# Designs tried in a protein design run: peptides against a protein of PDB entry 6MBK. Part 24

Target 1, 240 residues: chain A of PDB entry 6MBK
Amino acid sequence: GFEMVNFKEEGFGLRATRDIKAEELFLWVPRKLLMTVESAKNSVLGPLYSQDRILQAMGNIALAFHLLCERASPNSFWQPYIQTLPSEYDTPLYFEEDEVRYLQSTQAIHDVFSQYKNTARQYAYFYKVIQTHPHANKLPLKDSFTYEDYRWAVSSVMTRQNQIPTEDGSRVTLALIPLWDMCNHTNGLITTGYNLEDDRCECVALQDFRAGEQIYIFYGTRSNAEFVIHSGFFFDNNSH

## One batch from the design tools (peptide)

Design b1_p15_1 (made by RFdiffusion4)
Fold by OpenDDE base, seed 4:
Structure b1_p15_1 (fold): chain B 240 residues (1-240), chain A 15 residues (1-15)
Amino acid sequence: as target 1 above (240 residues)
Amino acid sequence: KPWAMHIEKALPFPF
Protein backbone atom coordinates (compact mmCIF):
# COMPACT_ATOMS: atom_id res chain seq x y z
CA GLY B 1 0.00 0.00 0.00
CA PHE B 2 2.96 2.35 0.46
CA GLU B 3 6.70 2.65 -0.05
CA MET B 4 9.53 4.76 1.29
CA VAL B 5 10.61 7.38 -1.20
CA ASN B 6 13.16 10.15 -1.13
CA PHE B 7 11.23 13.29 -1.99
CA LYS B 8 12.97 16.44 -3.07
CA GLU B 9 13.06 19.09 -0.36
CA GLU B 10 11.22 16.92 2.19
CA GLY B 11 13.66 14.02 2.22
CA PHE B 12 12.34 10.55 2.86
CA GLY B 13 8.60 10.06 3.12
CA LEU B 14 5.92 7.49 2.38
CA ARG B 15 4.27 7.24 -1.01
CA ALA B 16 1.04 5.41 -1.67
CA THR B 17 1.36 2.49 -4.08
CA ARG B 18 -2.41 2.20 -4.38
CA ASP B 19 -5.38 4.38 -3.66
CA ILE B 20 -5.88 4.72 0.07
CA LYS B 21 -9.18 6.01 1.38
CA ALA B 22 -9.62 8.43 4.22
CA GLU B 23 -9.80 6.67 7.59
CA GLU B 24 -8.45 3.43 6.11
CA LEU B 25 -6.07 1.58 8.41
CA PHE B 26 -3.18 1.47 6.01
CA LEU B 27 -0.23 1.18 8.40
CA TRP B 28 0.35 -0.60 11.68
CA VAL B 29 3.53 -1.26 13.62
CA PRO B 30 3.59 -3.94 16.33
CA ARG B 31 5.31 -3.13 19.63
CA LYS B 32 8.05 -5.65 18.89
CA LEU B 33 9.22 -3.47 16.01
CA LEU B 34 9.37 -0.27 18.07
CA MET B 35 12.41 1.16 19.74
CA THR B 36 11.13 1.91 23.22
CA VAL B 37 12.43 2.68 26.67
CA GLU B 38 11.51 -0.91 27.47
CA SER B 39 13.52 -2.30 24.57
CA ALA B 40 16.40 -0.13 25.75
CA LYS B 41 16.07 -1.63 29.23
CA ASN B 42 16.05 -5.10 27.70
CA SER B 43 19.11 -4.43 25.54
CA VAL B 44 22.83 -4.27 26.24
CA LEU B 45 22.05 -0.86 27.73
CA GLY B 46 19.88 -2.44 30.41
CA PRO B 47 22.49 -2.90 33.14
CA LEU B 48 23.68 0.69 32.81
CA TYR B 49 20.11 1.95 32.63
CA SER B 50 19.35 0.22 35.90
CA GLN B 51 22.13 2.14 37.62
CA ASP B 52 22.01 5.57 35.97
CA ARG B 53 19.44 7.98 37.32
CA ILE B 54 19.42 10.16 34.20
CA LEU B 55 18.67 7.25 31.88
CA GLN B 56 15.93 6.20 34.26
CA ALA B 57 14.44 9.66 34.59
CA MET B 58 14.74 10.72 30.97
CA GLY B 59 13.30 8.22 28.55
CA ASN B 60 14.29 10.39 25.61
CA ILE B 61 17.95 10.07 26.57
CA ALA B 62 17.48 6.35 27.10
CA LEU B 63 16.16 6.17 23.53
CA ALA B 64 19.12 8.17 22.29
CA PHE B 65 21.54 5.72 23.86
CA HIS B 66 19.45 2.83 22.62
CA LEU B 67 19.82 4.19 19.10
CA LEU B 68 23.57 4.55 19.53
CA CYS B 69 23.99 1.05 20.89
CA GLU B 70 21.91 -0.49 18.13
CA ARG B 71 23.63 1.58 15.45
CA ALA B 72 26.97 0.30 16.71
CA SER B 73 25.67 -3.29 16.61
CA PRO B 74 26.00 -4.79 13.11
CA ASN B 75 23.45 -7.49 13.88
CA SER B 76 20.89 -5.18 15.45
CA PHE B 77 17.31 -5.90 14.52
CA TRP B 78 16.84 -2.17 13.98
CA GLN B 79 19.69 -1.71 11.50
CA PRO B 80 17.30 -1.38 8.56
CA TYR B 81 15.41 1.33 10.41
CA ILE B 82 18.52 3.12 11.64
CA GLN B 83 19.89 3.21 8.11
CA THR B 84 16.81 5.17 7.04
CA LEU B 85 17.51 7.90 9.58
CA PRO B 86 19.20 11.06 8.37
CA SER B 87 22.91 11.32 9.06
CA GLU B 88 22.34 14.99 9.89
CA TYR B 89 19.34 17.06 10.86
CA ASP B 90 18.03 20.57 10.38
CA THR B 91 17.53 20.98 14.13
CA PRO B 92 19.43 23.54 16.23
CA LEU B 93 22.30 21.21 17.12
CA TYR B 94 23.21 21.24 13.43
CA PHE B 95 22.67 24.94 12.83
CA GLU B 96 25.36 26.85 11.06
CA GLU B 97 26.58 30.09 12.55
CA ASP B 98 24.45 32.14 10.18
CA GLU B 99 21.31 30.26 11.18
CA VAL B 100 22.05 30.95 14.83
CA ARG B 101 22.70 34.60 14.06
CA TYR B 102 19.40 34.81 12.24
CA LEU B 103 17.59 33.51 15.31
CA GLN B 104 19.35 35.90 17.68
CA SER B 105 16.61 38.42 17.07
CA THR B 106 13.93 35.89 18.04
CA GLN B 107 12.80 34.28 21.25
CA ALA B 108 13.82 30.92 19.79
CA ILE B 109 17.46 31.73 20.44
CA HIS B 110 17.01 30.91 24.11
CA ASP B 111 15.80 27.43 23.25
CA VAL B 112 18.68 26.99 20.83
CA PHE B 113 21.24 27.96 23.44
CA SER B 114 19.54 25.71 25.96
CA GLN B 115 19.81 22.79 23.57
CA TYR B 116 23.50 23.50 23.02
CA LYS B 117 24.22 23.83 26.72
CA ASN B 118 22.19 20.84 27.82
CA THR B 119 23.41 18.55 25.06
CA ALA B 120 27.02 19.45 25.80
CA ARG B 121 26.48 18.87 29.50
CA GLN B 122 24.78 15.55 28.89
CA TYR B 123 27.51 14.44 26.53
CA ALA B 124 30.19 15.30 29.07
CA TYR B 125 28.29 13.45 31.77
CA PHE B 126 27.73 10.32 29.72
CA TYR B 127 31.24 10.35 28.31
CA LYS B 128 32.46 10.03 31.88
CA VAL B 129 29.85 7.39 32.64
CA ILE B 130 30.81 5.33 29.60
CA GLN B 131 34.49 5.58 30.48
CA THR B 132 34.10 4.70 34.15
CA HIS B 133 30.94 2.72 34.80
CA PRO B 134 31.40 -1.08 34.93
CA HIS B 135 28.19 -1.73 33.02
CA ALA B 136 29.34 0.50 30.18
CA ASN B 137 32.10 -1.97 29.30
CA LYS B 138 29.70 -4.07 27.25
CA LEU B 139 28.33 -1.16 25.25
CA PRO B 140 29.39 -1.29 21.61
CA LEU B 141 29.86 2.48 21.65
CA LYS B 142 32.31 2.50 24.58
CA ASP B 143 35.38 3.36 22.53
CA SER B 144 33.58 5.45 19.94
CA PHE B 145 31.28 7.82 21.80
CA THR B 146 31.71 11.26 20.28
CA TYR B 147 29.72 14.44 20.57
CA GLU B 148 28.67 13.91 16.96
CA ASP B 149 27.26 10.53 17.92
CA TYR B 150 25.32 12.01 20.80
CA ARG B 151 24.14 14.98 18.77
CA TRP B 152 22.86 12.62 16.10
CA ALA B 153 21.06 10.38 18.56
CA VAL B 154 19.48 13.26 20.45
CA SER B 155 18.37 14.84 17.20
CA SER B 156 16.97 11.53 15.97
CA VAL B 157 14.91 11.13 19.12
CA MET B 158 13.95 14.80 19.17
CA THR B 159 12.48 14.60 15.70
CA ARG B 160 10.82 11.21 16.11
CA GLN B 161 9.91 10.41 19.72
CA ASN B 162 6.34 9.45 20.51
CA GLN B 163 4.35 8.52 23.58
CA ILE B 164 2.79 5.09 23.67
CA PRO B 165 1.31 3.03 26.48
CA THR B 166 3.34 0.41 28.27
CA GLU B 167 2.46 -3.17 27.45
CA ASP B 168 0.08 -3.38 30.40
CA GLY B 169 -1.38 0.03 29.61
CA SER B 170 -0.65 1.27 33.13
CA ARG B 171 1.87 3.92 32.14
CA VAL B 172 3.09 5.98 29.22
CA THR B 173 6.50 5.39 27.69
CA LEU B 174 8.47 6.72 24.75
CA ALA B 175 8.94 5.04 21.41
CA LEU B 176 10.40 5.47 17.98
CA ILE B 177 8.00 4.04 15.44
CA PRO B 178 9.81 2.68 12.37
CA LEU B 179 8.30 3.26 8.94
CA TRP B 180 5.45 5.34 10.35
CA ASP B 181 7.83 8.08 11.39
CA MET B 182 8.77 8.51 7.75
CA CYS B 183 5.45 10.27 7.24
CA ASN B 184 5.87 13.98 6.77
CA HIS B 185 3.61 16.58 8.37
CA THR B 186 0.46 18.24 7.16
CA ASN B 187 -2.38 20.06 8.87
CA GLY B 188 -5.23 17.93 10.07
CA LEU B 189 -6.15 15.65 12.94
CA ILE B 190 -4.23 13.00 14.81
CA THR B 191 -4.84 9.77 12.92
CA THR B 192 -2.42 7.51 14.77
CA GLY B 193 -3.12 5.67 17.97
CA TYR B 194 -2.11 2.66 19.97
CA ASN B 195 -4.20 -0.49 19.90
CA LEU B 196 -3.43 -2.32 23.13
CA GLU B 197 -5.49 -5.38 22.22
CA ASP B 198 -3.34 -6.03 19.18
CA ASP B 199 -0.33 -4.32 20.81
CA ARG B 200 0.46 -2.10 17.86
CA CYS B 201 0.54 1.44 16.60
CA GLU B 202 -2.18 2.05 14.05
CA CYS B 203 -2.38 4.80 11.48
CA VAL B 204 -5.49 5.61 9.50
CA ALA B 205 -5.33 7.81 6.45
CA LEU B 206 -5.92 11.49 7.13
CA GLN B 207 -7.46 11.87 3.69
CA ASP B 208 -7.75 10.06 0.41
CA PHE B 209 -4.33 9.39 -1.07
CA ARG B 210 -4.03 8.30 -4.66
CA ALA B 211 -1.40 5.94 -5.91
CA GLY B 212 1.81 7.92 -6.27
CA GLU B 213 0.89 10.58 -3.71
CA GLN B 214 2.88 11.23 -0.58
CA ILE B 215 1.17 10.13 2.61
CA TYR B 216 1.13 12.83 5.24
CA ILE B 217 0.12 12.77 8.88
CA PHE B 218 -0.60 15.47 11.39
CA TYR B 219 2.19 15.49 13.98
CA GLY B 220 0.11 17.43 16.48
CA THR B 221 -0.43 21.05 17.33
CA ARG B 222 2.88 22.84 16.99
CA SER B 223 3.98 26.38 16.37
CA ASN B 224 6.40 27.00 13.56
CA ALA B 225 8.96 27.79 16.23
CA GLU B 226 8.37 24.37 17.74
CA PHE B 227 8.67 22.73 14.34
CA VAL B 228 11.96 24.49 13.73
CA ILE B 229 13.34 23.83 17.20
CA HIS B 230 12.13 20.25 17.63
CA SER B 231 11.47 18.86 14.17
CA GLY B 232 13.84 20.81 11.96
CA PHE B 233 11.36 22.19 9.47
CA PHE B 234 9.22 25.22 8.82
CA PHE B 235 5.65 24.49 7.82
CA ASP B 236 4.41 27.31 5.62
CA ASN B 237 0.74 26.47 6.00
CA ASN B 238 0.85 25.97 9.75
CA SER B 239 -2.42 27.07 11.32
CA HIS B 240 -1.02 27.01 14.81
CA LYS A 1 -12.40 -0.26 20.07
CA PRO A 2 -10.92 3.11 20.90
CA TRP A 3 -7.19 3.53 20.90
CA ALA A 4 -5.53 3.56 24.28
CA MET A 5 -4.01 6.88 23.31
CA HIS A 6 -3.35 9.03 20.30
CA ILE A 7 0.19 9.35 19.07
CA GLU A 8 1.78 12.69 18.34
CA LYS A 9 5.06 12.65 16.48
CA ALA A 10 8.13 14.52 17.68
CA LEU A 11 7.11 15.44 21.19
CA PRO A 12 9.22 18.14 22.81
CA PHE A 13 12.64 16.88 23.83
CA PRO A 14 13.30 17.78 27.45
CA PHE A 15 16.92 18.48 28.45
Scores: peptide ipSAE 0.510, ipTM 0.920, DockQ to the pose 0.864
Fold by OpenDDE base, seed 2:
Structure b1_p15_1 (fold): chain B 240 residues (1-240), chain A 15 residues (1-15)
Amino acid sequence: as target 1 above (240 residues)
Amino acid sequence: KPWAMHIEKALPFPF
């Protein structure tokens, strides 16, 4: 199998506990374990979702609020997963002044400022919604919704959101995939897909991994700028 | 069996 380990430089990742062969199905996550737009609609957030145009139009924001509601719920099914998430991120919303100054000389600065402005506007909007909307009264975050909460949730979704098919396979939706999303990035090919017959995410090994080795996946083709801005890391050996 | 869809991690976050 595998285990979650805190690696010194890369943070949390997955380590093989046995030899895993290339193309071996070593990890799968059933739909019922995923945090999805659908699970958000079926949660305490559902009534508000049904009446808020932004939540309906932006699945990523729906996931962010779903994550916040579940984090604030002591009996949430996803508490074990949420506890594995970083408390802070290396994404732009967490940049210190010196990091922003350094990026002023790069093309990334426009994306940084865009994230700041848009996140602030969204927070202000939803703060008002949470304070005034009747269906927000049941939310566990009703009396505790800070910018720090929102930037954390946005950053969590930003670094971990995935597309999966709906249950009937007719459409695409967004999901957070517990355990699997602990895998760090390496160059290679996409080795994760959705099995609709068994209704689960499936990950096959990119290569042979020996017991004790970190298990990597390929996130997809991304520029270094995209990794910095959306995932909070720079990949030195990026082939893009 | 072929997967219905490949999964890429950390898709761009639209604002």
Scores: peptide ipSAE 0.510, ipTM 0.920, DockQ to the pose 0.861
Fold by OpenDDE base, seed 1:
Structure b1_p15_1 (fold): chain B 240 residues (1-240), chain A 15 residues (1-15)
Amino acid sequence: as target 1 above (240 residues)
Amino acid sequence: KPWAMHIEKALPFPF
């Protein structure tokens, strides 16, 4: 098995409670436990989603709002998951002035500024939507929707969003995968996939993990710039 | 059984 642990340097991660062998299926997450664009449509956000073109066009933003709505809902099924999410991130939206200055000499600065600009625009847009749209009246965000809320949700999705197939396998949708997304990154091969027959995400061990060791996954091939911009960390041993 | 899709964590966030 495995357990969630707060590692001193890496934050929350998964730790093996027994020896796990390479390629062993040690973790699976059924679709019903995922936060998806579909679950957003089926939530209190659904009526607004059906009327807002941006939510419909941008599944990542739909997930961000879904996350915010569920966070603001005491009885949300996903409260245990949401409470495991960081309160702050190392993504560009949280960069201090000195961190931005450090990146000014790099090509990444353009992406940083783009994130700031776009996130601010989106916030302003949705602030107005929440205040004025009839279907926003029932959202738990109506009385409290700050930029800090929005940048947190965006950063949460940015660092954790995944592609999974739709139930019929005909299309791709976006999902947050509870528990699994606690795995931190290491070099290797993709060891997670979607099993449509069992309708679940499945993760096999990248390598042997001994009891007490942190369980890592390979997020995918990313440049260090992409890790900084999208995942909020620099990976020194990155092969790309 | 082959997975329908491989899952990569933290896909790029389009703005």
Scores: peptide ipSAE 0.480, ipTM 0.916, DockQ to the pose 0.873
Fold by OpenDDE base, seed 3:
Structure b1_p15_1 (fold): chain B 240 residues (1-240), chain A 15 residues (1-15)
Amino acid sequence: as target 1 above (240 residues)
Amino acid sequence: KPWAMHIEKALPFPF
């Protein structure tokens, strides 16, 4: 098996509790445990989703609002997962003025300013929607929706969103994958996929892991700039 | 059986 552990430099990750062999299926998460665009549609957010074109067009924003609604719901099925999420992130939306000034000499500054501008516009739009739309009255966000709430939700989705197939396999949708998303990144090959027959995410070991070792996955090919801008970390041994 | 698709973590966030 494995356990969640706080590592000194990398924060929370997964540690093996026994020897795990390369290509062993050590972790799986069934669809019913995922936070998806479909679960958002089936939640208290569903009526608003059905009438808002931005939520319909942008599944990542739908996930952000789904996450906020479930966080504000004491009886949410996903409370145990949400409580494991960071309260703050090292993504651009949390940068201090000096960090922004440091990036002014790089091409990344354009992406940072784009994030600030677009996030502010989205917040202003949805603040008005939540205050005025009839279907927003049932949302736990109705009386408390701050920029800090939206920034946190966007950053949570930005650092954790994944593509999975729909239940019928005909389309692609977005999902947050509890437990699995605790794995930290290393160089290698993609070792996670979706099994439609069993309707679950499956992860096989990238290599042999001994009992007590941290279990890593390969997130995918990214530049160091993409890791900083989208994931909030720099990977020194990046092959890209 | 082969997976229907591979899963990459933290895909780019469109604004």
Scores: peptide ipSAE 0.484, ipTM 0.915, DockQ to the pose 0.846

Design b1_p15_1_s1 (made by RFdiffusion4, then SolubleMPNN; from b1_p15_1, 8 letters changed)
Fold by OpenDDE base, seed 4:
Structure b1_p15_1_s1 (fold): chain B 240 residues (1-240), chain A 15 residues (1-15)
Amino acid sequence: as target 1 above (240 residues)
Amino acid sequence: RKWGMLIERSLPIPV
């Protein structure tokens, strides 16, 4: 019912291949296809995760390292997904000096500087961990862990991270949701949820989409500042 | 709906 398309201005998105009706379940993604903190724990990263307090405390960093490990693994199940990710982002970590200067007049500058500081500190910390920790020896990124790699992974997670329930439904975890996260943003209501019975993410159509139309979702209530800082886009028609 | 949780894309979680 849909296909991935590279739209000129919006990058990759989903296009309807048939008419989709409002509230129609048109897309679902089983847990096994998600990149989660749990899949990170069950990967080559697992031994390090089990001994590093930051990885344990910060699921977004765990996902970033999971993404890097899988990217560095030619036979990774997620290679097709990873190849669809941008090589660079419009998030603050990629801002040019002029863009940063432009934001100096705004409150957003504090968040920008926080991202720079935190990401740099995390990189320095994990660079040392990867070089010295016994469980890092098996990581495919051990000899190729650059700031650019970390910046990319952090930005990938920042722009795509979602909360989902754990398998038992007892807790909340973080996930990247392949294919679904190709949907671009529009105003509306949340139309994606987790079906615990079928153990999958489910997306229903926000509106009627005709064959050939781009399929949009509502990401959630965000300010334009939050979209710029965390999602790398400005939404002109933002109602918030 | 059979959904236990709504999913918001791109959660603004600090780095």
Scores: peptide ipSAE 0.572, ipTM 0.929, DockQ to the pose 0.941
Fold by OpenDDE base, seed 1:
Structure b1_p15_1_s1 (fold): chain B 240 residues (1-240), chain A 15 residues (1-15)
Amino acid sequence: as target 1 above (240 residues)
Amino acid sequence: RKWGMLIERSLPIPV
């Protein structure tokens, strides 16, 4: 039904290999394939997670560390997914001075500085934790935890994190959704949901897609500032 | 619809 393709302007995306009709369930991802806060807790990170208040309080940071641990693990189940992630992002943490200067006249500058400040503080904190905490000794990143690593992981999570229900449906948790998150953004309606009965993410086609066309999804209603700050792109045709 | 929750990609959650 679809394949991963590197589009010249948009980078990696999904392309239809056959005609897909509007509202057709063309893609689903079972919970077991997701990178979640729960999978982080059940990984080599679990012992540290259970003792670190920041990891417990901030699911996005837990996912960032989970991503780093799995990236550093050659036998990780998620290696095929991780290898599809960008090596760099167009988010504020990668801005050069000129890009920051361009935003200085905007309200977005406060979010840029906040991201820098918070990420730097988190890195400094976790660098110390990794060096000193007994449960960090088994982490595959122990001897290779740089700011660049952390910046990448935080940016990966920032640009790809999703809310999904917990297994019992009682709470909301965070997840990275492999394969599905390769879909690039277009205007429309949310066409992805969580099916608790089948315990999977389900995506229906936003519109008819012909064989050979890129499959887009609507990420959600966001301002262009939110897209720039959190997703690393500007969307000219944004209806919001 | 069997969906209990809609999924928005790239939630703008502060770092």
Scores: peptide ipSAE 0.521, ipTM 0.913, DockQ to the pose 0.929
Fold by OpenDDE base, seed 2:
Structure b1_p15_1_s1 (fold): chain B 240 residues (1-240), chain A 15 residues (1-15)
Amino acid sequence: as target 1 above (240 residues)
Amino acid sequence: RKWGMLIERSLPIPV
């Protein structure tokens, strides 16, 4: 088994409660537990989604609004998951002036400015939509939609979004994967996949983990710039 | 493998 633990330097992660062998299927998450574009469409957001071109075109924004609606819903099934999410992130939308100034000498500055501009434009657009669209009246965030809310949701999705197959396996969609996304990154191989037969995400151990050790996964091939800009961390031993 | 697709965490999709 495993447990969620707050590690001093890395934040929340998973710790093994027993010895786990390499390639052992130690973690799985059924589709019904995922926050997906489909679950967003099937939620209170569904009517608005069906009429908003941006929500339809940008699955990450659909997930951000889904996350906000569920956070604002006391009886949401995902409340336990949402409570595990950071309240703030180390991504560009949270950078202080000095951090931005430091990046001015790097190629990453263009991505930082892009995130600022796009997020601000999206917020302004959706603020108006939420205030004026008839289908927004049923959203639990109708009277409470701030830039801070949107910044948090966008950053949550940015740092945790995954591609999974649709239920029929015919297309790819976006998902947040509760519990699994608590695994921190290490170098290695992708050890997570979608089992369509059982309709679940499956994770096998990258290596042997002893009881008490942190369980790491390989997120995928990323540059340090991609990790900083999209995941909010720098990985010193990056092999890419 | 029974996996139809590999899952990469935190895809760097632009905002």
Scores: peptide ipSAE 0.576, ipTM 0.931, DockQ to the pose 0.936
Fold by OpenDDE base, seed 3:
Structure b1_p15_1_s1 (fold): chain B 240 residues (1-240), chain A 15 residues (1-15)
Amino acid sequence: as target 1 above (240 residues)
Amino acid sequence: RKWGMLIERSLPIPV
């Protein structure tokens, strides 16, 4: 009941191909289609993950390396999804000097500098790991790991990461949710949840959508500073 | 409840 469309002002989003009623289950994504910390552990990254404390402690970094490994793998199951991701982002790691100067008068500047410093430190650390660790020889990125690669992967995860339950429901993990993450933001209520019985993400319609209308979701309560710093957009009608 | 957890897109998690 929907299709991917390029909207001039908002970029790519989902458009209804039929009338969708409020609270109708119009979209679901099974666990097997998600990029998760668990799928990273079960991939070519698994041996390195099992021996690196930072990958184990920081699920977002594990997902960033999972994206890089799968992007470098022509036969990756996630190639169709990865090809839908932006090549660049409007997040702080891509800011020009003038954009940083505009934020100097705000509290957001501390978060910008923190992102720069932490990302640079992580890159320097993992560059050494990839060059020296025996299990890194199996990674398709072994001979091609640039700061630009890492910046892209970190930004992709930062703008799209979600919390979901583990398979047994006992813990929380991180996931990228293909197709669903194409929905743009509007004010409202959270209409996406995880169904553990069917082991899938489920999204119900926030409102009635007519055929030809863009389908929006509510991302969650965020400040405009959080949207700029973590999602790369400003939301003029933000109620928070 | 059918849903065990609500999903918020792109949670602000520090890098």
Scores: peptide ipSAE 0.553, ipTM 0.921, DockQ to the pose 0.893

Design b1_p15_1_s2 (made by RFdiffusion4, then SolubleMPNN; from b1_p15_1, 7 letters changed)
Fold by OpenDDE base, seed 5:
Structure b1_p15_1_s2 (fold): chain B 240 residues (1-240), chain A 15 residues (1-15)
Amino acid sequence: as target 1 above (240 residues)
Amino acid sequence: RNWAMLIERSLPIPV
């Protein structure tokens, strides 16, 4: 029904290999294939997670460390997914001085600076944790944990994290959704949901897509500032 | 479809 393609302007995306009708369920991803806070807890990170209050309180950071641990693990189930992730991002953490200067005239600059400071603080904290905590000894990143690694992981999570229900539906957790998150953004309605009966993420087509067309989804309502800060791009056709 | 939750990609990270 679809294939991964590197598009000239959008980067990697999904292209239809057949005609897909509006509202057709064309893509689903079972829970077992997701990178979640729960999968992080069940990984080599689990012992450290159980003893670190920040990892416990901030699911996005738990996902960032989960990504780093899995990236450093040659036999990780998620290696094929991780290899599809950008090596660098256009997010504020990657801004050059000129890009920061451009934003100085905008209200977004305060959020950019806060993101820088928070990310740097988190890195410094976790660098010490990884060096000193007994449960960090088995982490594949113990001897190779740079700011660049952390920046990449945080940016990956920032641009791709999703809220999904827990298995029992009683709470909300965070997940990265492989394959699905390759879809690029367009205006429209949310067409992805979680089916608890089948325990999977489900995506229905926003519109008719012909064979050979790129498949877009609507990420959600965002301001242009939110796109820059959280997604690393401006959306020219943004209706918000 | 019986979806328990709608999924919005790229949720804001608390600053």
Scores: peptide ipSAE 0.477, ipTM 0.891, DockQ to the pose 0.868; fails the geometry check
Fold by OpenDDE base, seed 4:
Structure b1_p15_1_s2 (fold): chain B 240 residues (1-240), chain A 15 residues (1-15)
Amino acid sequence: as target 1 above (240 residues)
Amino acid sequence: RNWAMLIERSLPIPV
């Protein structure tokens, strides 16, 4: 009922191939297709994860390393998904000096600087970990872990991370949701949830979409500053 | 809909 399309201004998005009615379950993604903290733990990253407190404490960093490991793995199940990810982002970590200067007059500058500082510190920390930790020897990124790699992975996670329940529903974990995360943002209501019985993410249509129309979702209540800082876009029609 | 939770894309989680 939908296809991935590269839209000129919005990048990749989903386009309806048939008429989709409001509230129709048009898209679902089983847990097995998600990139999660759990899938990271079950990957080549698992041994390192089990011994690194930062990976354990910060699921977003675990996902970033999971992305990097899978990207570096030619036979990764997630290669098709990873190839759909932007090579660069419009997030602060990719800002040029002029963009940073423009934000100096705003409160957002503090968040920008925090991202720079934290990402740099994390990179320095994990560079040392990857070079010295015994369980890092099996990581496909061991000899090719650059700041650019880390910046990309962190930005990928920042712009796409979602909270989902653990398999037993007892806790919340982080996930990247392939295909679904290609939906661009519009104002509305959250129309995606996790069905634990079927163990899948489910998305229902926010509105009627005709064949050929782009399928939008509501990402959640965010300020424009939050969208710029965390999602790499400005939404002109933001009601918040 | 028996959703365990709603999913918000691009959670603004600090780095």
Scores: peptide ipSAE 0.606, ipTM 0.940, DockQ to the pose 0.940
Fold by OpenDDE base, seed 3:
Structure b1_p15_1_s2 (fold): chain B 240 residues (1-240), chain A 15 residues (1-15)
Amino acid sequence: as target 1 above (240 residues)
Amino acid sequence: RNWAMLIERSLPIPV
């Protein structure tokens, strides 16, 4: 009922191929297709994850390394998804000096500097881990781990990470949701949830969409500063 | 629908 299309102003999004009614379940993604902290633990990264406290404490960093390992693996199940990800982002880690200067008059500058400092510290830490830890020898990124690689992976996770329940529903974990994360943002209500009985993400239509229309979702309540800092876009019609 | 959790796209999480 939908297809991926490149929209001139918004980039890639989903377009309806038929009429979709409001509240219709038009898209679902089973857990087995998600990139999760659990799939990272079950991958080539698993042995290192089990011995590194930062990977265990910070699920977003675990996902970043999972993306890098799978990108470097020609036979990765997630290659088709990874190839749809941008090569660069409009987030602070990619800002030029002039873009940073424009934000100096705002409170957002503190968050920008925090991202720079934290990302640089994490890279320096994990560079040493990858060079010295025995379990890092199994990683496909062992001999190719640059700051540019890490910046890309962190930015990919920052712009696309989602909270979902664990398989038993007892805890919350992080996931990247292929295909669904191609939907662009509009004002409205959250129309995506996790069905534990069927073990899948489910998305229902926010409104009626006609054949040929772009399918939007509501990302959640965010300030314009949060959209710029964490998602790399400004939403002019933001109510917050 | 009986969803266990609502999913917010790209929830801001500190780096």
Scores: peptide ipSAE 0.579, ipTM 0.929, DockQ to the pose 0.901
Fold by OpenDDE base, seed 1:
Structure b1_p15_1_s2 (fold): chain B 240 residues (1-240), chain A 15 residues (1-15)
Amino acid sequence: as target 1 above (240 residues)
Amino acid sequence: RNWAMLIERSLPIPV
């Protein structure tokens, strides 16, 4: 019903291969295919996770490290997904001096500086952890952990993380949702949810899509500032 | 559909 396509202006997205009707369940992703905090805990990162308070407290950082570990692992199940991720992002961590200057007159500048500061601190902390912690010795990134690596992973998670329920539905956890997160944004309503009975993410079509059309989803209500800070783009038709 | 929760893409990272 759909295929991954590299669109000239929007980069990778999903294109319908047949007509899809509004509200049709056209895409689902089982939990086992997700990159989650739980999958991070169950990976080579698990021993370090169990001993590092920051990884335990910040699921987004756990996902970032999970992403880095899997990227550095040639046999990772998620290699096909990871290879679809952008190599660079338009988020603040990639802003050049001129881009930062453009935002200096806005309230967003404080968030930009905070992201820089926090990310730099986290990198410095984890660089030391990776170099010194016994459980870091088995990490595939041990000898190749640069700020650029960390910046990329953090930005990947920032732009793609989702809240999903835990397996028992008792709590909320974080996940990257392969294939689904290839959908680019349009204005509308949230059309993705988690089906606990089938233990999968489910996406229904926001509207009718004809064969050959790009399939869009609504990411959520955000300001343009929030899109820039957290998603790396402006949306002119934003209703927020 | 009985979804446990809606999924909103690209959740903000706490600053």
Scores: peptide ipSAE 0.506, ipTM 0.905, DockQ to the pose 0.841

